# Designs tried in a protein design run: peptides against a protein of PDB entry 7MKK. Part 95

Target 1, 71 residues: chain A of PDB entry 7MKK
Amino acid sequence: SMKEKVKAKLVEIRKFVPFIRRVRIDFQDTLSKVQGHRLDALVNLLDREDVSMSSLNKIEVIIDKLRTRFN

## One batch from the design tools (peptide; made by RFdiffusion4, then SolubleMPNN)

Design b2_p30_4_s2 (from b2_p30_4, 14 letters changed)
Fold by OpenDDE base, seed 1:
Structure b2_p30_4_s2 (fold): chain B 71 residues (1-71), chain A 30 residues (1-30)
Amino acid sequence: as target 1 above (71 residues)
Amino acid sequence: SEEERREEEEELLKLLDELFKEEEKALKEK
């Protein structure tokens, strides 16, 4: 079901939470205030249970860009 | 280049802003 697909996608995306937290810490001095705030908010968003598939797909793109830039 | 890096940063910021705009809308409509 779509609900099951969303849950599976959320589990996969959550695997990158430690990476996002690490980016936030390691580059804290070089990130702008808005960038830092958005990374914090991104982690908080991934703690929620009601994230849509559309949002999860966008988050995946964001994580790929973060990986390219920071790792 | 430095210009390419700035463009990538702006794109990333835009994507993050768009994401949270959508999430805020979804929360308000629920």
Scores: peptide ipSAE 0.195, ipTM 0.671, DockQ to the pose 0.717
Fold by OpenDDE base, seed 2:
Structure b2_p30_4_s2 (fold): chain B 71 residues (1-71), chain A 30 residues (1-30)
Amino acid sequence: as target 1 above (71 residues)
Amino acid sequence: SEEERREEEEELLKLLDELFKEEEKALKEK
């Protein structure tokens, strides 16, 4: 079902939460306050159970960009 | 380049803004 697909996608995306947290901390002094806040909000969003597939797909793109920039 | 890095950063911020705007809309529909 679509609901099961969302849950599976959420599990896969959540694997990157530790990476996002590391980026937030490792580059805390180089990130602007707004950038830091957005990363914190991204982590908080991924802690929720009601994230849509559309949002999860967008988050995947965001994570790919973070990986490219911060390795 | 430094310019490309700034552009990529702005695109990332734009994507984040779009994401949270969409989430706010979804919350209002509930």
Scores: peptide ipSAE 0.195, ipTM 0.672, DockQ to the pose 0.779
Fold by OpenDDE base, seed 3:
Structure b2_p30_4_s2 (fold): chain B 71 residues (1-71), chain A 30 residues (1-30)
Amino acid sequence: as target 1 above (71 residues)
Amino acid sequence: SEEERREEEEELLKLLDELFKEEEKALKEK
């Protein structure tokens, strides 16, 4: 079901929360205020259980871009 | 290049903004 797919996707995306937190801290001095705030909000969003598949797919693209830029 | 890096940063920021616009719309539609 779509619900099961969302749950599975959320589990996979949450594996990157420690990475996002590390990016936020390690690059705090170089990130803009807007970027820093958005990363904090992204981590907070991933703590929720009611994230849509559409949002999770967008988050995956964002994480891929973060990985490309920050290793 | 520095220009390419700035463009990548701008693209990332746009994607983050799009994400939170979607979340805002989802909240308004509830």
Scores: peptide ipSAE 0.194, ipTM 0.669, DockQ to the pose 0.764
Fold by OpenDDE base, seed 4:
Structure b2_p30_4_s2 (fold): chain B 71 residues (1-71), chain A 30 residues (1-30)
Amino acid sequence: as target 1 above (71 residues)
Amino acid sequence: SEEERREEEEELLKLLDELFKEEEKALKEK
């Protein structure tokens, strides 16, 4: 079901939460206030259970870009 | 290059803004 797919996708995306947290901390002096806030918000969003598949797909793209930029 | 880095940063920020704009919209529509 779509619900199951969303749940599975969320589980997979959540695996990157520690990475996002590390980026936020390790580069806190490099990141702008806006960038830092957005990363915090991203982590908080991933803590929710009502994230849509559309949002999860966007988050996946964002994480890929973060990985490219921050290893 | 620095230009590529700036472009990538701008794109990332744009995507983040889009994401949270959509989330805000979704919250308002609940």
Scores: peptide ipSAE 0.193, ipTM 0.670, DockQ to the pose 0.680

Design b2_p30_4_s3 (from b2_p30_4, 16 letters changed)
Fold by OpenDDE base, seed 1:
Structure b2_p30_4_s3 (fold): chain B 71 residues (1-71), chain A 30 residues (1-30)
Amino acid sequence: as target 1 above (71 residues)
Amino acid sequence: SAAERAREEEELLKLLDELFEEEKEELEKK
């Protein structure tokens, strides 16, 4: 079901939360306040259980961009 | 409300997608 697919996608995306947190902390001095706040908000969003598949797909693209920049 | 949260989430995702666009543009101008 779509519900099960969303749950599975959320589990996979959450595997990158530690990476996002590390980017936020390790590069805090080079990130603007706004950038840092937005990364914090991303982590908070991923703590929710009611995130749509559309949002999760967008988040995946964002994480890929972060990985490209920060590996 | 749920609608308000959805709008806020959409705005956040848009901003995150463009998180480094301003910096990229500045670097490209150098």
Scores: peptide ipSAE 0.505, ipTM 0.852, DockQ to the pose 0.095
Fold by OpenDDE base, seed 3:
Structure b2_p30_4_s3 (fold): chain B 71 residues (1-71), chain A 30 residues (1-30)
Amino acid sequence: as target 1 above (71 residues)
Amino acid sequence: SAAERAREEEELLKLLDELFEEEKEELEKK
């Protein structure tokens, strides 16, 4: 079901939460205050259970951009 | 409301997608 697919995708995306947290902390001096707050909000968003598949796909693209920039 | 939270989420995702766009523009000006 779509509900099960969303749950599986959320589990996969949540594997990157430690990476996002590390980016936020390790590069705090090079990130603007606004950029830092947006990364914090991204982590908080991934703690929710009601994230749509559309949002999860967008988050995946964002994480890929972060990985490209910060490894 | 749920609708307000959904709008805020979509706005956040747009802003995150553009997180480093200003930096890219600065590099192209040089």
Scores: peptide ipSAE 0.505, ipTM 0.852, DockQ to the pose 0.094
Fold by OpenDDE base, seed 4:
Structure b2_p30_4_s3 (fold): chain B 71 residues (1-71), chain A 30 residues (1-30)
Amino acid sequence: as target 1 above (71 residues)
Amino acid sequence: SAAERAREEEELLKLLDELFEEEKEELEKK
């Protein structure tokens, strides 16, 4: 079902939460406060259970950009 | 409301997608 697909995608995306937290901390001296807050908000968003597939796909692109820039 | 949260989420995702665009633009001008 679509619900099961969303849950599976969410599980996969959540595997990157430690990476996102690490980026925020390791580069805190070069990130602006607003950038840091937005990264924190991203982590908080991924703690929710009601994230849509559309949002998860967008989050995946964002994480890929972070990976390209920071690792 | 749920609708308000959805709008805030979409706005956040747009801002995150462009997280380093300002920096990129400044670098391209140099």
Scores: peptide ipSAE 0.507, ipTM 0.852, DockQ to the pose 0.064
Fold by OpenDDE base, seed 5:
Structure b2_p30_4_s3 (fold): chain B 71 residues (1-71), chain A 30 residues (1-30)
Amino acid sequence: as target 1 above (71 residues)
Amino acid sequence: SAAERAREEEELLKLLDELFEEEKEELEKK
């Protein structure tokens, strides 16, 4: 079902939370305050259980951009 | 409300997608 697909996608995306936290801390001195705040907000968003498949797909693209720049 | 949270989430995702656009633009102009 779509519900199970969303839950599976959320589990996979949450595997990147430690990476996002590391980017936020390792580059804190080079990130602007607003950039740092937005990364914190991304981590907080992934703690929610009511994130849609559309949002999860967008988050995946964002994480790929972060990986390209910082990994 | 749920509607407000949805709008805030979409705005956040847009801003995150553009997280380094200004920085990238400045580097490309150099």
Scores: peptide ipSAE 0.507, ipTM 0.853, DockQ to the pose 0.064

Design b2_p30_4_s4 (from b2_p30_4, 13 letters changed)
Fold by OpenDDE base, seed 1:
Structure b2_p30_4_s4 (fold): chain B 71 residues (1-71), chain A 30 residues (1-30)
Amino acid sequence: as target 1 above (71 residues)
Amino acid sequence: KKEEEEKELEELNKLLDELFKEEEEERKKK
């Protein structure tokens, strides 16, 4: 079902939460306050159970860009 | 190059803004 697909995608994306938290901390001095806040908000969004598939696909692209930039 | 890094950062910021705009509109529909 679509619900099961969303749940599975959310589980996979959540595996990157520790990475996002590490980027936020390790690069805090090189990030703007706005960028730091956006990363905090991204982590908080991934703690929710009501994230759409559209948003999860966008988050995947964001994580890929963070990985390219920061590791 | 610094210019490439600035473009990548601009693109990342755009994607984050689009994400949070979508999530805000989805929350308003519930």
Scores: peptide ipSAE 0.315, ipTM 0.739, DockQ to the pose 0.817
Fold by OpenDDE base, seed 5:
Structure b2_p30_4_s4 (fold): chain B 71 residues (1-71), chain A 30 residues (1-30)
Amino acid sequence: as target 1 above (71 residues)
Amino acid sequence: KKEEEEKELEELNKLLDELFKEEEEERKKK
């Protein structure tokens, strides 16, 4: 079902939460305040259970761009 | 290099803004 796909995708995306937290801390002096707040909000969003598949797909693209920029 | 990095960062910021706008709109529908 779509609900099962969303749950599976959320589990996969949550594996990157430690990476996002690391980017937020290790690059704190390089990131703008707005970017820091956006990364904090992104981590908080991934703690929720009601994230849509559309949002999870966007988050995947965001994580890929973070990986390109920050390794 | 710096100009490319700035464009990539701008694109990332745009994607984050679009994400949070979508999440706000979804919350308004509930």
Scores: peptide ipSAE 0.316, ipTM 0.739, DockQ to the pose 0.850
Fold by OpenDDE base, seed 2:
Structure b2_p30_4_s4 (fold): chain B 71 residues (1-71), chain A 30 residues (1-30)
Amino acid sequence: as target 1 above (71 residues)
Amino acid sequence: KKEEEEKELEELNKLLDELFKEEEEERKKK
């Protein structure tokens, strides 16, 4: 079902939460307050169970860009 | 290099803004 696909995608995306937290902390002095807040909000969003597939696909693109920029 | 990094960061910021806008609209529909 679509619900099970969303759940599976959320589990895969959540594997990157420690990476996002590390980017937020390790680069805190180089990030603007807005950028830091956006990363905190991204982590908080991934703690939710009601994230859509559309949003999860956007988050995947964001994570790929973070990986390219920060390791 | 610095200009490219600034453009990449601007693109990242746009994607984050679009994400949070979508999540807010989806929460209003539920």
Scores: peptide ipSAE 0.316, ipTM 0.740, DockQ to the pose 0.843
Fold by OpenDDE base, seed 3:
Structure b2_p30_4_s4 (fold): chain B 71 residues (1-71), chain A 30 residues (1-30)
Amino acid sequence: as target 1 above (71 residues)
Amino acid sequence: KKEEEEKELEELNKLLDELFKEEEEERKKK
């Protein structure tokens, strides 16, 4: 079902939460204040259970961009 | 290199803005 697909995608994306938290902390002085706040908001969003597949797909792209820049 | 890094950062910011805009719109529909 679509619901099961969303749940599975959320589980996979949540594996990157520690990475996002690490980027937020380790690069705090190099990130703009706005970027820091957006990363905090991104982590908080991933703690929710009501994230859409559309949003999860966008988050995946964001994580890929973060991985490219911050390893 | 600095200009490319700035462009990549701008792209990342755009993606984040698009994400949060969508989430706000979805919340307004509920």
Scores: peptide ipSAE 0.312, ipTM 0.736, DockQ to the pose 0.842

Design b2_p30_5_s1 (from b2_p30_5, 10 letters changed)
Fold by OpenDDE base, seed 3:
Structure b2_p30_5_s1 (fold): chain B 71 residues (1-71), chain A 30 residues (1-30)
Amino acid sequence: as target 1 above (71 residues)
Amino acid sequence: SEEEEEEEKELLELLDELFEEQEEDLEKKK
């Protein structure tokens, strides 16, 4: 079902939460306040259980951009 | 709710803008 697919996708995306947290800390001195806040918001968003498949796909693109820029 | 969905959409758009700002900063350093 779509619900099961969303749950599986969320589990996969959550594997990147430690990476996002590391980026937030490692680059804190170079990030603007708004950029830091956006990263914090991204981590908080991934703690939710009601994230749609559409949102998870967008988050995956954002994480890919983070990996390109910061790793 | 529809309000929560709209707020989430706005957040994702704001997160995407994070990288547009970085591209602009790279261009300014050239």
Scores: peptide ipSAE 0.090, ipTM 0.545, DockQ to the pose 0.078
Fold by OpenDDE base, seed 5:
Structure b2_p30_5_s1 (fold): chain B 71 residues (1-71), chain A 30 residues (1-30)
Amino acid sequence: as target 1 above (71 residues)
Amino acid sequence: SEEEEEEEKELLELLDELFEEQEEDLEKKK
């Protein structure tokens, strides 16, 4: 079901929360205030249970970009 | 670099788009 797919994707994406937090901290001195705020907001967004598949797919793209740039 | 600047811009735009959509979705569920 779509519900099961969303749940599975959410579990997958949440695996990167520690990474996002590390980026936020490790690069705090080089990140702008807006960048830092957006990373915090991204982590907070991933704590939600009602994120759509569309949003999760977009978040995945964002995480991939973060990994490429900061990992 | 110019490449990093463009990548940063794209990332920030994606984040902005995502959060705007989330706000809209949350409002629709009320």
Scores: peptide ipSAE 0.110, ipTM 0.567, DockQ to the pose 0.713
Fold by OpenDDE base, seed 2:
Structure b2_p30_5_s1 (fold): chain B 71 residues (1-71), chain A 30 residues (1-30)
Amino acid sequence: as target 1 above (71 residues)
Amino acid sequence: SEEEEEEEKELLELLDELFEEQEEDLEKKK
């Protein structure tokens, strides 16, 4: 079902939460206030259960960009 | 670099769009 697909995608995306948290901490002093806030918001968003498949796909793109920039 | 600046800009735009959509979706579900 679509619900099961969303849950599976969410599990895959959540694997990157520790990475996002590490970026937030490791670069805390170099990130702008808005960048830091957005990373916090991204983590908080991934803690939610009501995220759409469309949003999860967009988040995946964002995480790929973070991985490219922050190793 | 210019490439890094463009990548950062794209990331920030994607984040802004994502959060705006989430706020809109939450507002519609209330």
Scores: peptide ipSAE 0.077, ipTM 0.549, DockQ to the pose 0.619
Fold by OpenDDE base, seed 1:
Structure b2_p30_5_s1 (fold): chain B 71 residues (1-71), chain A 30 residues (1-30)
Amino acid sequence: as target 1 above (71 residues)
Amino acid sequence: SEEEEEEEKELLELLDELFEEQEEDLEKKK
């Protein structure tokens, strides 16, 4: 079902939460306040249970860009 | 570099768009 697909996608995306948190910490002194806030918001968003598939797909793109820049 | 600046701009724009959509969705669920 679509609900099951969303749940599976969320599980996969959540695997990157430790990475996002690490970026937030390791680069805290170089990130702007707005950048830091956005990373915090991204982590908070992934803690939610009601994230749509469309949002998860967008988040995946964002995480890939973070990995390119910071990993 | 200009390339890095453009990549960062794109990332930030994507984040802004995402969070706006989530805020709208949360407001609808009230």
Scores: peptide ipSAE 0.092, ipTM 0.552, DockQ to the pose 0.647

Design b2_p30_5_s2 (from b2_p30_5, 13 letters changed)
Fold by OpenDDE base, seed 1:
Structure b2_p30_5_s2 (fold): chain B 71 residues (1-71), chain A 30 residues (1-30)
Amino acid sequence: as target 1 above (71 residues)
Amino acid sequence: MEEEEKENKELLELLDELFKEEEEDLEKKK
């Protein structure tokens, strides 16, 4: 079902939470206040159970950009 | 410098679009 697909995608995206937290810490001195706040908010969003597939797809693009820049 | 600033801007724009969608989705659930 679509609900099962959303849950599976959320599990896959959550695997990157440690990476996002690491970026937030390792680059804290180089990140702008806005970037730091947005990364904190992104981690908090991924703690929720009611994230849409649309949002999860956008988060995947964001994570790929973070990986290109910070990994 | 200009390329990093451009990449920062693009990343922030994507984050802003994401959080706008989440705010709209939260309002629809009320």
Scores: peptide ipSAE 0.275, ipTM 0.707, DockQ to the pose 0.831
Fold by OpenDDE base, seed 3:
Structure b2_p30_5_s2 (fold): chain B 71 residues (1-71), chain A 30 residues (1-30)
Amino acid sequence: as target 1 above (71 residues)
Amino acid sequence: MEEEEKENKELLELLDELFKEEEEDLEKKK
């Protein structure tokens, strides 16, 4: 079902939470205040259970860009 | 420097698009 797909995608995306937290800390001096705040909000969003598939797909693109830039 | 500024702008645009959709989804649930 779509609900099962969302749950599976959320589990996969949550594997990157430690990476996002590390980017936020290790690059704190190079990130803008807006970028830092948005990364904190992104981590908080991933703690929720009610994230849509649309949002999870966008988060995946964001994580891929973070990986390309920061490692 | 110009490439990093471009990448920063693209990252901010994607984050802003994400949170705009979350705000719209929260408004639709009200």
Scores: peptide ipSAE 0.269, ipTM 0.702, DockQ to the pose 0.732
Fold by OpenDDE base, seed 5:
Structure b2_p30_5_s2 (fold): chain B 71 residues (1-71), chain A 30 residues (1-30)
Amino acid sequence: as target 1 above (71 residues)
Amino acid sequence: MEEEEKENKELLELLDELFKEEEEDLEKKK
């Protein structure tokens, strides 16, 4: 079902929470204040169970950009 | 420097778009 797909995608995206936290800390001096705040909010968003598939797909793109830049 | 600033801007735009969508989705659930 769509609900099962969302849950599976959320589990996969949550694997990157430690990476997002690490980017936030290791590059704190490089990131703008607004970027730091948005990354903190992104981590908090991933603690929720009601994130849409659309949002999860956008988060995946964000993670890919973070990986390209910070690794 | 200019490339990093461009990448920063693109990242911020994606994050802002994400949080705008989440705000709209939360409002629809009320």
Scores: peptide ipSAE 0.275, ipTM 0.707, DockQ to the pose 0.816
Fold by OpenDDE base, seed 4:
Structure b2_p30_5_s2 (fold): chain B 71 residues (1-71), chain A 30 residues (1-30)
Amino acid sequence: as target 1 above (71 residues)
Amino acid sequence: MEEEEKENKELLELLDELFKEEEEDLEKKK
């Protein structure tokens, strides 16, 4: 079902939460205040159970961009 | 510097779009 797909996608995306937290800490001095705030908000968003598939797909693109920039 | 600034801008734009959609989705659920 779509609900099962959303749950599976959320589980896969949540695997990157430690990475996002690490980026936020390791690059705290190089990130703008806006970037830091948005990364904190991204982690908080991934703690929710009601994230849409649309949002999860956007988050995947964001994570790929973070990986490209931050190793 | 210019490439990093461009990448930063694109990342911020994507984050802003994401949170705008989440706000709109929350408002639609009220």
Scores: peptide ipSAE 0.275, ipTM 0.706, DockQ to the pose 0.802; fails the geometry check

Design b2_p30_5_s3 (from b2_p30_5, 14 letters changed)
Fold by OpenDDE base, seed 2:
Structure b2_p30_5_s3 (fold): chain B 71 residues (1-71), chain A 30 residues (1-30)
Amino acid sequence: as target 1 above (71 residues)
Amino acid sequence: SEEEKKEMEELLELLDELFEEEKKDLEKKK
């Protein structure tokens, strides 16, 4: 079902939460306030259970870009 | 570099789009 697919995608995306947190902490002194806030908000969003598949797909793209820039 | 700046701007735009989408989704549920 679509609900099962969303849950599976969320589990997969959540694997990167520790990475996002590490980026936020490791570069907290170099990130702008808006950049830091957006990363915090991204982590908080991934703690929710009501994220749409569309949003999860966008988050995946965002995480891919973060991985490219922050190894 | 200009490339790094462009990449960061693209990331920020994607984040903005994401949160606007979430805001709309929450509003639709009310």
Scores: peptide ipSAE 0.172, ipTM 0.664, DockQ to the pose 0.786
Fold by OpenDDE base, seed 4:
Order: C-alpha cells, then sequence, then structure tokens
Structure b2_p30_5_s3 (fold): chain B 71 residues (1-71), chain A 30 residues (1-30)
C-alpha cells in the first residue's frame, strides 16, 4: 500500500538524520543563519510521522545534494 | 566558488519548496 511505501521511505530517509545533524553542528560557523535554520527544520520535519510521499521524495533529493556538498 | 554558491542556493530553494508544501498540507488539515 501507499501507506507502507511511505513508512518504508521514511525509515530510509531517517537513516540520514544523524548525518544532517552532524553537518549542522560541524559547519555551524560556516553556515549562514538561514542555512542553519533550514537544516534544523529539515531534521525536525523528519521526526514527524505524517510526512507525505511527495515531501519525502523532495527530502531525498535534498539529502543527496547535502551529501555532495558536505562529504 | 560560484558553482558551490549556486548549488547551495538551489538547495535552499528546494528546502523552501518543501516547507511551502508542508505548510499547504497543514492548512488542508485545518
Amino acid sequence: as target 1 above (71 residues)
Amino acid sequence: SEEEKKEMEELLELLDELFEEEKKDLEKKK
């Protein structure tokens, strides 16, 4: 079901939460205020269980870009 | 670099789009 697919994708995306948190902290002094705020908001969003598939797909793209930018 | 700046700007735009979508979803639930 779509519900199961959403849950599965959320689990996979959440695997990157520690990475995002590390990026946020390790680069705190180099990130702009707006960049830092948006990363915080992204982590908070992933703590929710009601994230749509559309949002999760966008988050996946965002994480891929973060991984490219922050090795 | 300018390329890195552009990539970061694109990332920020994607984040903005994401949160606008979430905002709309929350509004629909109200």
Scores: peptide ipSAE 0.178, ipTM 0.669, DockQ to the pose 0.781
Fold by OpenDDE base, seed 5:
Structure b2_p30_5_s3 (fold): chain B 71 residues (1-71), chain A 30 residues (1-30)
Amino acid sequence: as target 1 above (71 residues)
Amino acid sequence: SEEEKKEMEELLELLDELFEEEKKDLEKKK
């Protein structure tokens, strides 16, 4: 079901929360306030259970870009 | 670099789009 797919995607995306947190801290001195705030908000968003598939797909793209730049 | 700047701007745009979508989703639930 769509619900199950969302849950599965969320589980996969949440695997990157520690990475996002590390990026936020490790690059804190080089990130702008806006960039830092957005990363914090991203982590907070992933703590929610009601994130849509569309949002999760966008988050996946964002994480991929973070990995490319900061990993 | 200009490439890094462009990449970061693109990332920020994606984040903005994400949170606009979340805002819409929240409004739909009201």
Scores: peptide ipSAE 0.178, ipTM 0.670, DockQ to the pose 0.832
Fold by OpenDDE base, seed 1:
Structure b2_p30_5_s3 (fold): chain B 71 residues (1-71), chain A 30 residues (1-30)
Amino acid sequence: as target 1 above (71 residues)
Amino acid sequence: SEEEKKEMEELLELLDELFEEEKKDLEKKK
């Protein structure tokens, strides 16, 4: 079902929460305030249970870009 | 570099789009 697909996707995306937190902390001095705030918001969003598949797909793209830039 | 700036701006734009959608979704649930 679509719900099960969303749950599975959310589980996969959440695996990157530690990475996002690490980026936020390790680069805190070089990130702008807006960049830091957006990363915090991204982590908070992934704590929610009502994230859509559309949003999860966008988050995946965002994480891939973060990985490219921040390792 | 200019390329790095562009890449960061693209990332930020994607984040903005994401949170705009989330805002709309939250409003629908009210």
Scores: peptide ipSAE 0.177, ipTM 0.668, DockQ to the pose 0.771

Design b2_p30_5_s4 (from b2_p30_5, 13 letters changed)
Fold by OpenDDE base, seed 3:
Structure b2_p30_5_s4 (fold): chain B 71 residues (1-71), chain A 30 residues (1-30)
Amino acid sequence: as target 1 above (71 residues)
Amino acid sequence: SEEEEKELEELNKLLDELFKEEKEDLEKKK
């Protein structure tokens, strides 16, 4: 079901939470206050159980961009 | 939610700007 697919996608995306936290800390001095806040918000969003597939797909794109620059 | 979608879109824009600025800075150093 779509609900099961969302759950599976969320599990996969959550594997990158430690990476996002590391980016937030390691580049804290080079990120603007708003950018840092957005990364914090991204981590908090991934702690929720009601994230939509649309949101998860967008998060995947963001993580891919972060990995490209901060891998 | 629509609010969460807007937050993610804004994050993408902010990060795109950051990466663009870094690329431009790299070109200026050449």
Scores: peptide ipSAE 0.199, ipTM 0.628, DockQ to the pose 0.031; fails the geometry check
Fold by OpenDDE base, seed 2:
Structure b2_p30_5_s4 (fold): chain B 71 residues (1-71), chain A 30 residues (1-30)
Amino acid sequence: as target 1 above (71 residues)
Amino acid sequence: SEEEEKELEELNKLLDELFKEEKEDLEKKK
């Protein structure tokens, strides 16, 4: 079902939460204040259970960009 | 570098679009 697919996608995306937290901390002094806040908000969003598939797909793209930029 | 700035700009744009969508989705549920 769509609900099951969303849950599965959320589980996969949540695997990157530690990475996002590491980026936030490791580059805290180099990131702009707005960039830091956005990363914090992104982590908080991933703690929710009501994230849509559309949003999860966008988050996946964001994480790919972070991985490219921050290894 | 110019390439880094463009990459960060793209990232910021994606984040803005994400949170705009989330806000709209939450409003639709009310």
Scores: peptide ipSAE 0.238, ipTM 0.675, DockQ to the pose 0.753
Fold by OpenDDE base, seed 1:
Structure b2_p30_5_s4 (fold): chain B 71 residues (1-71), chain A 30 residues (1-30)
Amino acid sequence: as target 1 above (71 residues)
Amino acid sequence: SEEEEKELEELNKLLDELFKEEKEDLEKKK
C-alpha cells in the first residue's frame, strides 16, 4: 500500500539523520544561521510520523546535495 | 566560487520548497 511505501521510505531517509546532525555541528561555523536553522528543522521534520511521500522525495534530493557538499 | 554559491542556492531553494509544502500540509490537517 501507499502507506507502507511511505513508512519504508521514511525508515530509509531517517538513516541519514545522524549525518544531517553531524553536518549541522561540524560545519556550524561555516554555515549561515539560516542554513543551520533549516538543518535543525529538517531533522525535526523527520521525527514526525505524518510526512508525505512528496516531502520524503524532496528530502532525499536534499540529502544527496548535502552529501555532495559535506561528504 | 560562483559554482559553490550556485550549489548552495539550489540547496536553499529545495529546502524552501520542502517547508512550504509541509506548512501547507499542516494547514490542511486543521
Scores: peptide ipSAE 0.238, ipTM 0.677, DockQ to the pose 0.772
Fold by OpenDDE base, seed 4:
Structure b2_p30_5_s4 (fold): chain B 71 residues (1-71), chain A 30 residues (1-30)
Amino acid sequence: as target 1 above (71 residues)
Amino acid sequence: SEEEEKELEELNKLLDELFKEEKEDLEKKK
């Protein structure tokens, strides 16, 4: 079902939460205040259970961009 | 570099789009 697909994708995306947290901390002095806040908000969003597939797909793209920029 | 700045700008735009969508989704639930 679509619900099961969303849950599965959320589990996969959550695997990157430690990475996002590390980026936020390790590059805290490099990131702008706005960028830091956005990363905090991204982590908080991934703590939720009601994230849509559309949002998860966008988050996947964001994570890919973060990986390119920050290792 | 200028290229790095453009990549960061793109990232910021993606984040803005994400949170705009989330806000709209939350408003629809109300």
Scores: peptide ipSAE 0.241, ipTM 0.678, DockQ to the pose 0.815

